# Designs tried in a protein design run: peptides against a protein of PDB entry 6KZJ. Part 46

Target 1, 71 residues: chain A of PDB entry 6KZJ
Amino acid sequence: SPDLLSEVSEMKQDLIKMTAILTTDVSDKAGSIKVKELVKAAEEEPGEPFEIVERVKEDLEKVNEILRSGT

## One batch from the design tools (peptide; made by RFdiffusion4, then SolubleMPNN)

Design b2_p23_2_s1 (from b2_p23_2, 11 letters changed)
Fold by OpenDDE base, seed 5:
Structure b2_p23_2_s1 (fold): chain B 71 residues (1-71), chain A 23 residues (1-23)
Amino acid sequence: as target 1 above (71 residues)
Amino acid sequence: MKEALELVKKILQQLLALEKKLK
């Protein structure tokens, strides 16, 4: 699905930007994005695309809650 | 905010998996 692929690509870029925003100390590894490790871990991600989408939605809601609450 | 960062990374991993499965 080209539309979904486009959305996924845009979301990836947005999440990278969020990582930079959420990183409080650029000198440590806390905010480091280890893309290679994420790519390898992605190979083990279970489920069909629609199941992954549901998990993405769930985790986005968690992020939203944290950012909204400030904790 | 640290938890949020970890969740963001988790979502990125999920999107990478999704992208691979869509291709």
Scores: peptide ipSAE 0.672, ipTM 0.937, DockQ to the pose 0.820
Fold by OpenDDE base, seed 1:
Structure b2_p23_2_s1 (fold): chain B 71 residues (1-71), chain A 23 residues (1-23)
Amino acid sequence: as target 1 above (71 residues)
Amino acid sequence: MKEALELVKKILQQLLALEKKLK
C-alpha cells in the first residue's frame, strides 16, 4: 500500500541517520553505507511483506537492547 | 555499538526488500 511504502521510506531515512550517529570510524566518511551491496542482498530476502516486517521488528528490538545496555 | 550498526544495516536491507515486494 502507498501508506506502508511511505512509512518504509521514512524508516530508511531514519536508519541512515542512525548509521551516521553509530559509526565510530573517524578516518572514513561519517554515515558511509554500501547501499549498492544492500540492494543486491535485498533481492535475496525471502518471504511475504508481513514476514519481512516481523523480522524488522525483531532486529529493531535487538538494536534497542544493545543501545540501552551500551554493549 | 558495532553490532547495533550492523543490525541497522540489516534492517535497511530488509526495508529495501520490502519496498521491492510492495511495488
Scores: peptide ipSAE 0.670, ipTM 0.937, DockQ to the pose 0.795
Fold by OpenDDE base, seed 2:
Structure b2_p23_2_s1 (fold): chain B 71 residues (1-71), chain A 23 residues (1-23)
Amino acid sequence: as target 1 above (71 residues)
Amino acid sequence: MKEALELVKKILQQLLALEKKLK
């Protein structure tokens, strides 16, 4: 749906901002992401939308755990 | 934090895939 697409779009932008925060490599510009490579990799993502959502939830949980622990 | 960064990139990839499948 259009509303869900808008939500996903906003989430992508938030993740780009998080990338800038989490980047520790001084050789990389803050917030720089190889988006084209991710787009190509996205072509290989299997499953229906609900399956992808579940994977997103799982990975977000992992991110949260790392950020909470500071490691 | 490096692992977190990689996971964030992975999630971004997943969201890109989700967009394609929703269209």
Scores: peptide ipSAE 0.671, ipTM 0.937, DockQ to the pose 0.802
Fold by OpenDDE base, seed 4:
Structure b2_p23_2_s1 (fold): chain B 71 residues (1-71), chain A 23 residues (1-23)
Amino acid sequence: as target 1 above (71 residues)
Amino acid sequence: MKEALELVKKILQQLLALEKKLK
């Protein structure tokens, strides 16, 4: 749906910002990531949308744990 | 934080895939 697509787009932007925050490579400009590479890799993501959502949720939880623990 | 970064990139990849599959 358009609303879901909009939400996904917003999440993408938020993750790009988070990438800029988490990167320790001083040679990387803020917000700079290899998006085109991720786009190519996205072609290989298996499963239906809801399955991908579940993986997203799982990985977000992992990120949350890492950020909370600092490791 | 390096692991977190990789996970964030993975999630972004997943969202890109999701976006494509929703279209």
Scores: peptide ipSAE 0.673, ipTM 0.937, DockQ to the pose 0.801

Design b2_p23_3_s2 (from b2_p23_3, 8 letters changed)
Fold by OpenDDE base, seed 1:
Structure b2_p23_3_s2 (fold): chain B 71 residues (1-71), chain A 23 residues (1-23)
Amino acid sequence: as target 1 above (71 residues)
Amino acid sequence: MEEALELVKKILKRLLALEKKLK
């Protein structure tokens, strides 16, 4: 779906911005992520799109919990 | 915050996988 693809693209950009905010590294460039490694690892991600979406939702909830509590 | 960062990276990886599967 083109609409879903656009939504995924936008969410990727939001998460990249989050990495810049959450990074604790002060020696290297801020917000640096190993995109090349993530791309390779993504090739190994199993499951249908709807299954991946559910895993994304679960981990987003965990992120939200950590940000609210600080732990 | 470190755990949150790692989770964000995990989510990003899954989104990359999802993007490829949607094409």
Scores: peptide ipSAE 0.634, ipTM 0.928, DockQ to the pose 0.805
Fold by OpenDDE base, seed 2:
Structure b2_p23_3_s2 (fold): chain B 71 residues (1-71), chain A 23 residues (1-23)
Amino acid sequence: as target 1 above (71 residues)
Amino acid sequence: MEEALELVKKILKRLLALEKKLK
């Protein structure tokens, strides 16, 4: 679905922005991500799209808990 | 916050995988 692809693309952009906010790196490359490594790792991600979505939801819940607690 | 960053990177990886599977 092209609409789903667009949604995934937007989520990717949001996550990249979040890394800049959450990073503790104070170097000149603060907030940078090794996207190439993530792309390679993604090739090994198993499961159907709906299974991946469920894993994403689970980890987003964990992120929310950490952000609310401040830890 | 370090754990949150790691989780965000994991989510990004999964989104990349999802994007590839949808194409």
Scores: peptide ipSAE 0.634, ipTM 0.928, DockQ to the pose 0.793
Fold by OpenDDE base, seed 3:
Structure b2_p23_3_s2 (fold): chain B 71 residues (1-71), chain A 23 residues (1-23)
Amino acid sequence: as target 1 above (71 residues)
Amino acid sequence: MEEALELVKKILKRLLALEKKLK
């Protein structure tokens, strides 16, 4: 649906910004992501949209726990 | 923090996949 597609697009932008915040490698530019590589890797992501959404939710929860704990 | 960064990249990859499958 167009609503879900818009939501996904917005979340992508947020995650790119988060990458700049979380980067610890001094050799890497802040926010530098190999997006093209991720696009290629995405072509191999298995499962129906609802299955992918569940995986996203699971990993987001993990990220939240890490950031909340400070570790 | 390193683990969080890796997870964020993984999520981004999956979102790209999701976006493509929704089109």
Scores: peptide ipSAE 0.635, ipTM 0.928, DockQ to the pose 0.793
Fold by OpenDDE base, seed 4:
Structure b2_p23_3_s2 (fold): chain B 71 residues (1-71), chain A 23 residues (1-23)
Amino acid sequence: as target 1 above (71 residues)
Amino acid sequence: MEEALELVKKILKRLLALEKKLK
C-alpha cells in the first residue's frame, strides 16, 4: 500500500540518521552511506514482506538493547 | 555500538528490499 511505502521510506531516512550517529568514522557522514551497495544487496533479501518486517523488528530490538546497554 | 551500526545497515538493506517488494 502507498501508506506502507511511505512508512518504509520514513524508516529508511531514520536509519540513515542513526547510521550517522553511530558511526565513528568522521568521513562517514549522513549521505556517505553506500546505499547503492545496499540497494543491490537488497535484491538478495529473501522472503515475503511480512517475513522481512519480522526480521526488521527483531534487529531493531537488538539495536535498542545495544544502545540501552552500551555494549 | 559498532554492532548496532551493522544492524542498522542490515535493517536498511531489508527496508530497501521491502520497498521493492511492495512496488
Scores: peptide ipSAE 0.635, ipTM 0.928, DockQ to the pose 0.810

Design b2_p23_3_s3 (from b2_p23_3, 10 letters changed)
Fold by OpenDDE base, seed 2:
Structure b2_p23_3_s3 (fold): chain B 71 residues (1-71), chain A 23 residues (1-23)
Amino acid sequence: as target 1 above (71 residues)
Amino acid sequence: MEEALKLVMEILKKLEALEKKLK
């Protein structure tokens, strides 16, 4: 739906901002991040939208845990 | 924080895929 699409777009923008912050934080180690994973972004993510959303939620929880711990 | 960055990038990838499915 267009509403869900707008929500996803907003979420992407927020995560891009987070990426900028995290990139600065790990700038000295940025060279260790595998570019191949970003290139694989061209591949289709399997599953229905709700399944993808659930995976996103799980990953966000992991991000929150890392940020909270500071490691 | 490096791990967090990797996860965020993966999430972005999934969201891009989701956008394609929604269009």
Scores: peptide ipSAE 0.649, ipTM 0.932, DockQ to the pose 0.611
Fold by OpenDDE base, seed 5:
Structure b2_p23_3_s3 (fold): chain B 71 residues (1-71), chain A 23 residues (1-23)
Amino acid sequence: as target 1 above (71 residues)
Amino acid sequence: MEEALKLVMEILKKLEALEKKLK
């Protein structure tokens, strides 16, 4: 739906900003990021939109826990 | 924080995949 697409676009923009901040924090370990896996996810993410949204919410909670703990 | 960065990047790719399904 157009409403969901707009919400997803806004979420992406916020996460891009977070990526910029976190990149500076872990710049010395950037080589550990598996770009191949990220590219694959962009093309082959399985499931219907609702299923993908649920997985995104789960991962966002993990991010929140890490940032809150400072670890 | 490294794990947070990886997760955020993975989420971005999932959202890109979602956009492709929605368009």
Scores: peptide ipSAE 0.649, ipTM 0.931, DockQ to the pose 0.669
Fold by OpenDDE base, seed 1:
Structure b2_p23_3_s3 (fold): chain B 71 residues (1-71), chain A 23 residues (1-23)
Amino acid sequence: as target 1 above (71 residues)
Amino acid sequence: MEEALKLVMEILKKLEALEKKLK
């Protein structure tokens, strides 16, 4: 679906901005993040698109909880 | 905040995989 693809692209852009902010907050810890592993792991995700979106929403809720608590 | 960063990175991985399914 082109509408879903557009939504996913928008979410990705927003999360990239968050990554930039969180990276500066974590300082040198960001240097240990393996970009290579991210690329490889992103090759395939099991499940239908809707199922993947639901998992993303669950993970986003956890992110929100962490940001709200500061821990 | 480190945990949040890790989760955001994992979400990005899922979104990239999802994009491949959608294309």
Scores: peptide ipSAE 0.647, ipTM 0.931, DockQ to the pose 0.694
Fold by OpenDDE base, seed 3:
Structure b2_p23_3_s3 (fold): chain B 71 residues (1-71), chain A 23 residues (1-23)
Amino acid sequence: as target 1 above (71 residues)
Amino acid sequence: MEEALKLVMEILKKLEALEKKLK
């Protein structure tokens, strides 16, 4: 739906901002991270849109856990 | 923090794939 598409677009923009913040933090410690990977085309993601969103939410919770711990 | 960055990048790819499905 157009509403969900707009929501996904906004979420992407927020995550781009997060990558900028996190990149600054890992600049001195970064190992094998390939930032240029984001430029490549996205692979096919299985499942209905709501299933993909739920997987995204699960991954975001993992991100939050890492950020809270400072690791 | 490196792990967090990796996860964020993976999420971005999932969202791009989702956009493709929604169009």
Scores: peptide ipSAE 0.650, ipTM 0.931, DockQ to the pose 0.610

Design b2_p23_3_s4 (from b2_p23_3, 11 letters changed)
Fold by OpenDDE base, seed 3:
Structure b2_p23_3_s4 (fold): chain B 71 residues (1-71), chain A 23 residues (1-23)
Amino acid sequence: as target 1 above (71 residues)
Amino acid sequence: MEEALKLVMEILKRLEALEKKLK
């Protein structure tokens, strides 16, 4: 759906910014970071799009826990 | 923090794939 696509796009942009922070690169180049698609059809993440988003959010919580612990 | 960066990059890859599916 258009609403879900917008949410995914916003999450992606936020993660690009987070990448810059984690690399200590605070330059204006943060938005230019490209992540090449390596997902093949046979290796597609299972589930409906909304289920995939929920799993992504779970993994983001893991990231947050790592950041809070300093490891 | 290195692990966090790795996870973030993997999540970005997944979101790119999802965007393609939604379009």
Scores: peptide ipSAE 0.570, ipTM 0.918, DockQ to the pose 0.544
Fold by OpenDDE base, seed 4:
Structure b2_p23_3_s4 (fold): chain B 71 residues (1-71), chain A 23 residues (1-23)
Amino acid sequence: as target 1 above (71 residues)
Amino acid sequence: MEEALKLVMEILKRLEALEKKLK
């Protein structure tokens, strides 16, 4: 859905910002951070897009927990 | 925080893949 696409895009942008903060490289590559996706041979994350987003949110919370703990 | 970075990068990859599926 377009709403889900917008949410995904927003999350992506937020994570790009997080990456910039977490990396020691302070290069001014504003908005151009791309993670090269390795094509997994005939493998994709299982589930409907909505379910994938929910799992991403769970993993993002794990990230936040790590950040709060400093590990 | 190093672990967090790894997770963030992996999540980004997943979202990019998902974004392609949604377009």
Scores: peptide ipSAE 0.575, ipTM 0.920, DockQ to the pose 0.555; fails the geometry check
Fold by OpenDDE base, seed 1:
Structure b2_p23_3_s4 (fold): chain B 71 residues (1-71), chain A 23 residues (1-23)
Amino acid sequence: as target 1 above (71 residues)
Amino acid sequence: MEEALKLVMEILKRLEALEKKLK
């Protein structure tokens, strides 16, 4: 759905910004991140788009937990 | 932080793949 696509696009943009903050390489731009070369396993993720988004949100909570705890 | 970065990158891959499915 267009609403889901918009949500996914926004999440992606936010994560790109997070990557720029978390990366230790200050010489590389966030725009140089080659997400496409990492997509192999992701393209085979089972489930409907909505289900995939729900799993992504669960995994994002793990990221947030790590960031808050520093571990 | 390293683990967080790895997870973020993995999630980015998943979202990129998902965008392709949605287009």
Scores: peptide ipSAE 0.571, ipTM 0.917, DockQ to the pose 0.623
Fold by OpenDDE base, seed 2:
Structure b2_p23_3_s4 (fold): chain B 71 residues (1-71), chain A 23 residues (1-23)
Amino acid sequence: as target 1 above (71 residues)
Amino acid sequence: MEEALKLVMEILKRLEALEKKLK
């Protein structure tokens, strides 16, 4: 779905910006960080694209909870 | 905050993989 691809691309761009902010927050330095490859991040993540997006949104909520707590 | 960064980076990789699937 082109609409789903657009949504994914937008989420990715937003997370890149978040990464920059969090990097400076954690390390107190500007720069770029190489995204490490993890097992669950493999191209073989199970489920239809929509289901994967929903899981990503759930995980983003965990990120938001951490940010709100300050940890 | 450090844990949040780790999760964000992981999610980014997942989204990149998903983009590849969708193309």
Scores: peptide ipSAE 0.576, ipTM 0.917, DockQ to the pose 0.564; fails the geometry check

Design b2_p23_4_s1 (from b2_p23_4, 11 letters changed)
Fold by OpenDDE base, seed 2:
Structure b2_p23_4_s1 (fold): chain B 71 residues (1-71), chain A 23 residues (1-23)
Amino acid sequence: as target 1 above (71 residues)
Amino acid sequence: SDLLKEKLAEVRYLLELNLKLLE
């Protein structure tokens, strides 16, 4: 649906924005986070959308833990 | 599906939280 596509597009843009900030400001604290892989997954054609979303969720949770704890 | 929409909402929330933490 157009609403779903718009939401996904917004999320992709937010992910790119987050990536730009992390690589410029807090990349030294990112640890094992593979930001490039996250962006690639978001840009990949949604053949298996549920699995892609779950992978993105898990990585964003890791980013959140790093940002909240500083480590 | 409803489950997919729920998962997408969770991801959106995480994005918002992370972006706020990065401000």
Scores: peptide ipSAE 0.559, ipTM 0.930, DockQ to the pose 0.098
Fold by OpenDDE base, seed 3:
Structure b2_p23_4_s1 (fold): chain B 71 residues (1-71), chain A 23 residues (1-23)
Amino acid sequence: as target 1 above (71 residues)
Amino acid sequence: SDLLKEKLAEVRYLLELNLKLLE
């Protein structure tokens, strides 16, 4: 649907923005998180859309934990 | 599917939270 496509487009834009911030300002604080791997999961991960979204969610949860706790 | 839409909403929420934490 148009609403879903708009949401996905916004999500891609937000992911790019987050990536830019993490690679320049907080990359050292991210520890073992690989930002480029997160981006590749969104852009190049094979499989059904559900599987792609689940992998992206898992990575964003890890980022969230680091941002909230610093570890 | 409805499940896919729900999962996408969860991802959007996480993105918004992370971006707010990075402001």
Scores: peptide ipSAE 0.555, ipTM 0.930, DockQ to the pose 0.101
Fold by OpenDDE base, seed 4:
Structure b2_p23_4_s1 (fold): chain B 71 residues (1-71), chain A 23 residues (1-23)
Amino acid sequence: as target 1 above (71 residues)
Amino acid sequence: SDLLKEKLAEVRYLLELNLKLLE
């Protein structure tokens, strides 16, 4: 739906913002987001929207753990 | 799907949380 697509576009912008900050401050930290791999994942699977979201979630969880614990 | 919408909500929450931690 248009509302869902608009929401996804906002999420994309937030991901870009996060990535910019992380690549500047914590680029060498374990569990960093790999945007290029997310793009590849989008093209490989038939259930791609759901699988993309799951992978993004996993990456954000890793980031969250790093931010909260420092490791 | 409803499940997809739920997962998107979880991602939104994590995004907001992480951005807040990065402020």
Scores: peptide ipSAE 0.551, ipTM 0.930, DockQ to the pose 0.099
Fold by OpenDDE base, seed 5:
Structure b2_p23_4_s1 (fold): chain B 71 residues (1-71), chain A 23 residues (1-23)
Amino acid sequence: as target 1 above (71 residues)
Amino acid sequence: SDLLKEKLAEVRYLLELNLKLLE
């Protein structure tokens, strides 16, 4: 629905904000959070929204643990 | 999908939480 798509768009923008605060460049290192890739996947893979959301959730959980623990 | 909507709600919560921690 249009309302759901609008909310997803807002969430995408918030993800971009987080990236801007945490990083100055996108890293392709193994084990690193690839936010740019997640954004691109969301745009290119509309047929697999569940898988994209699961990946985003997993990475945000990692970020949360780092922010709470400091490590 | 109800399941998809629930997962989106979880992601939204994490986004808001992390942004607050970064203030």
Scores: peptide ipSAE 0.555, ipTM 0.930, DockQ to the pose 0.096

Design b2_p23_4_s2 (from b2_p23_4, 10 letters changed)
Fold by OpenDDE base, seed 3:
Structure b2_p23_4_s2 (fold): chain B 71 residues (1-71), chain A 23 residues (1-23)
Amino acid sequence: as target 1 above (71 residues)
Amino acid sequence: SDLLKKELAEVRYLLEKNIELLE
């Protein structure tokens, strides 16, 4: 469904943010403006990385079932 | 849909990579 696709897309974007946090120097030394923006957005709220993980975890089983069932 | 399956596979990949980075 379009709602599920949107939800998955948001999950992917959140995971990209987390990847940026985990791999990029958070001291604004990143050369890419886009990467800096993602890191800043994720660090703006101290609880954001945790909240992202929790949202992803809540949907993980649904994601796995969809892939397994093909529906 | 094929698009949904692709996006879900990418989500799984990113999740696995993030877990790897945290280890």
Scores: peptide ipSAE 0.292, ipTM 0.857, DockQ to the pose 0.165
Fold by OpenDDE base, seed 1:
Structure b2_p23_4_s2 (fold): chain B 71 residues (1-71), chain A 23 residues (1-23)
Amino acid sequence: as target 1 above (71 residues)
Amino acid sequence: SDLLKKELAEVRYLLEKNIELLE
């Protein structure tokens, strides 16, 4: 489904951003992503780290189910 | 589709990496 593909693509983009937040220094350099802004946005994310991890694990399970279905 | 499966595989990889980074 085009709608599902779009949703998955958006999810991937969000995950790339989260990876950048988790791996990059908070200092912004010329020509770099606004890391400080992303970090602040992440700090506003609902839930403590545990809740975030649990949600990500749930999403992983859903992705695995889709892949197992062969659709 | 093959494209959707590829994108889902990439999402799974990123999810696993983010979980690793959060733990």
Scores: peptide ipSAE 0.291, ipTM 0.853, DockQ to the pose 0.158
Fold by OpenDDE base, seed 5:
Structure b2_p23_4_s2 (fold): chain B 71 residues (1-71), chain A 23 residues (1-23)
Amino acid sequence: as target 1 above (71 residues)
Amino acid sequence: SDLLKKELAEVRYLLEKNIELLE
């Protein structure tokens, strides 16, 4: 559905930001957004690193099910 | 749709890479 496509596109953008956070020095600048601001925003989200990983794994499984089902 | 499948595949790739970086 169009709504699902929009949600997936937003998710992709969020994951790109996460990749930047995980691979870039906090002293660096990512585009117009300061990396330290992105890191702070991510740290304010609920969940310690272990909990974040578990949620991401769950999301991966959901994405895999959608792809396998062909829906 | 084909577009949705493509986007989901990219999301899957990014998820896997981010998991690797978090571990």
Scores: peptide ipSAE 0.278, ipTM 0.846, DockQ to the pose 0.158
Fold by OpenDDE base, seed 2:
Structure b2_p23_4_s2 (fold): chain B 71 residues (1-71), chain A 23 residues (1-23)
Amino acid sequence: as target 1 above (71 residues)
Amino acid sequence: SDLLKKELAEVRYLLEKNIELLE
């Protein structure tokens, strides 16, 4: 459905942002104010790193089920 | 749809990469 496509597209965009945050060198040499803001936003999200990983794994399982079932 | 399948595949890839980065 178009609603599902929109939801998946939004999820993808969020994951792209997460990837950017996780791969960005936040050292003093990174000089990007935008990166620092994104890092702060990510740190304020609920859950310790372990909990975040578990949520991501759960989402992965859901995506895999959708791909396998076609629904 | 083909587009939905493509988007889901990309999401799966990104999820796996993010998991790898978090571990």
Scores: peptide ipSAE 0.302, ipTM 0.859, DockQ to the pose 0.159

Design b2_p23_4_s3 (from b2_p23_4, 11 letters changed)
Fold by OpenDDE base, seed 1:
Structure b2_p23_4_s3 (fold): chain B 71 residues (1-71), chain A 23 residues (1-23)
Amino acid sequence: as target 1 above (71 residues)
Amino acid sequence: SDLLKEELGVVLYLLKKNLELLE
């Protein structure tokens, strides 16, 4: 399902950002993942970690609904 | 699809990694 793939990919991006917040690795050698840039963006908004968690929860609920409905 | 399975695997990995970072 393209909707399922979209939701899973969205969840992945949110989790990558959460990882950047939680990790002490600030090296920007990852290529596709700019850890230093993500850390700066996350630290600028104090509510961002909570907002990311809520988005992950929402994405997971959407994944569950897609799986249950088969659509 | 294979792509979906791969992406889901990454999600599961990141969930575990984030939990480890919180310990």
Scores: peptide ipSAE 0.410, ipTM 0.879, DockQ to the pose 0.156
Fold by OpenDDE base, seed 2:
Structure b2_p23_4_s3 (fold): chain B 71 residues (1-71), chain A 23 residues (1-23)
Amino acid sequence: as target 1 above (71 residues)
Amino acid sequence: SDLLKEELGVVLYLLKKNLELLE
């Protein structure tokens, strides 16, 4: 789904920004990651892409709460 | 699509990294 791809791309950008806030180490930026490993990781996740995205949203909420509260 | 898989892979990777940084 084009809509799902757009949503995933937006989450990616948000996570890149969060990573930059949480670390000064820029060596682990997305451009250095092996594409084949990324694809394999996605394929190993159970469920359809939309189900994976929903789980990611839940985990992102956890990240946001930690950042907001500091705990 | 392959692009969706790639993007999801990046998301999953970065999510894990961010959670680790917050531990």
Scores: peptide ipSAE 0.639, ipTM 0.925, DockQ to the pose 0.504
Fold by OpenDDE base, seed 4:
Structure b2_p23_4_s3 (fold): chain B 71 residues (1-71), chain A 23 residues (1-23)
Amino acid sequence: as target 1 above (71 residues)
Amino acid sequence: SDLLKEELGVVLYLLKKNLELLE
């Protein structure tokens, strides 16, 4: 789904920003990441893409809570 | 799609990385 792709892309951008905040190592992004490994990781996740996205959203909320509260 | 898989892979990778950085 184009809508799902857009949502995933937005999550990616958010995570990129978060990574930049959490680390000084910004080289670990596109170019250094092997696409084949990324695709395989996605394929190994249980469930359909929309289910994976929902779990990611839950985990992102956890990350946000940690960043907000420090715990 | 292939692009969706790739983007999901990036998301999953970065999510794991960020969680590790927060540990």
Scores: peptide ipSAE 0.639, ipTM 0.925, DockQ to the pose 0.507
Fold by OpenDDE base, seed 5:
Structure b2_p23_4_s3 (fold): chain B 71 residues (1-71), chain A 23 residues (1-23)
Amino acid sequence: as target 1 above (71 residues)
Amino acid sequence: SDLLKEELGVVLYLLKKNLELLE
């Protein structure tokens, strides 16, 4: 689904921004992450992509709350 | 799609990493 891909891509960009705030170490994304491992992780996650995205949204809200409140 | 799986993999990785950094 192109709409789902767009949503996931937006979530990715948001997480990249959050990561930049939380750490200065971004080298792991550039050199150590293998695409095959990322794909495998997605495939091992239970449910269809849209179901996974819904769970990710919930976790992103948790991240947001921690960033907002500090706890 | 393959691109969706790749992007979702990145999201899952970053989400886990960020949660760990916030511990």
Scores: peptide ipSAE 0.635, ipTM 0.925, DockQ to the pose 0.507

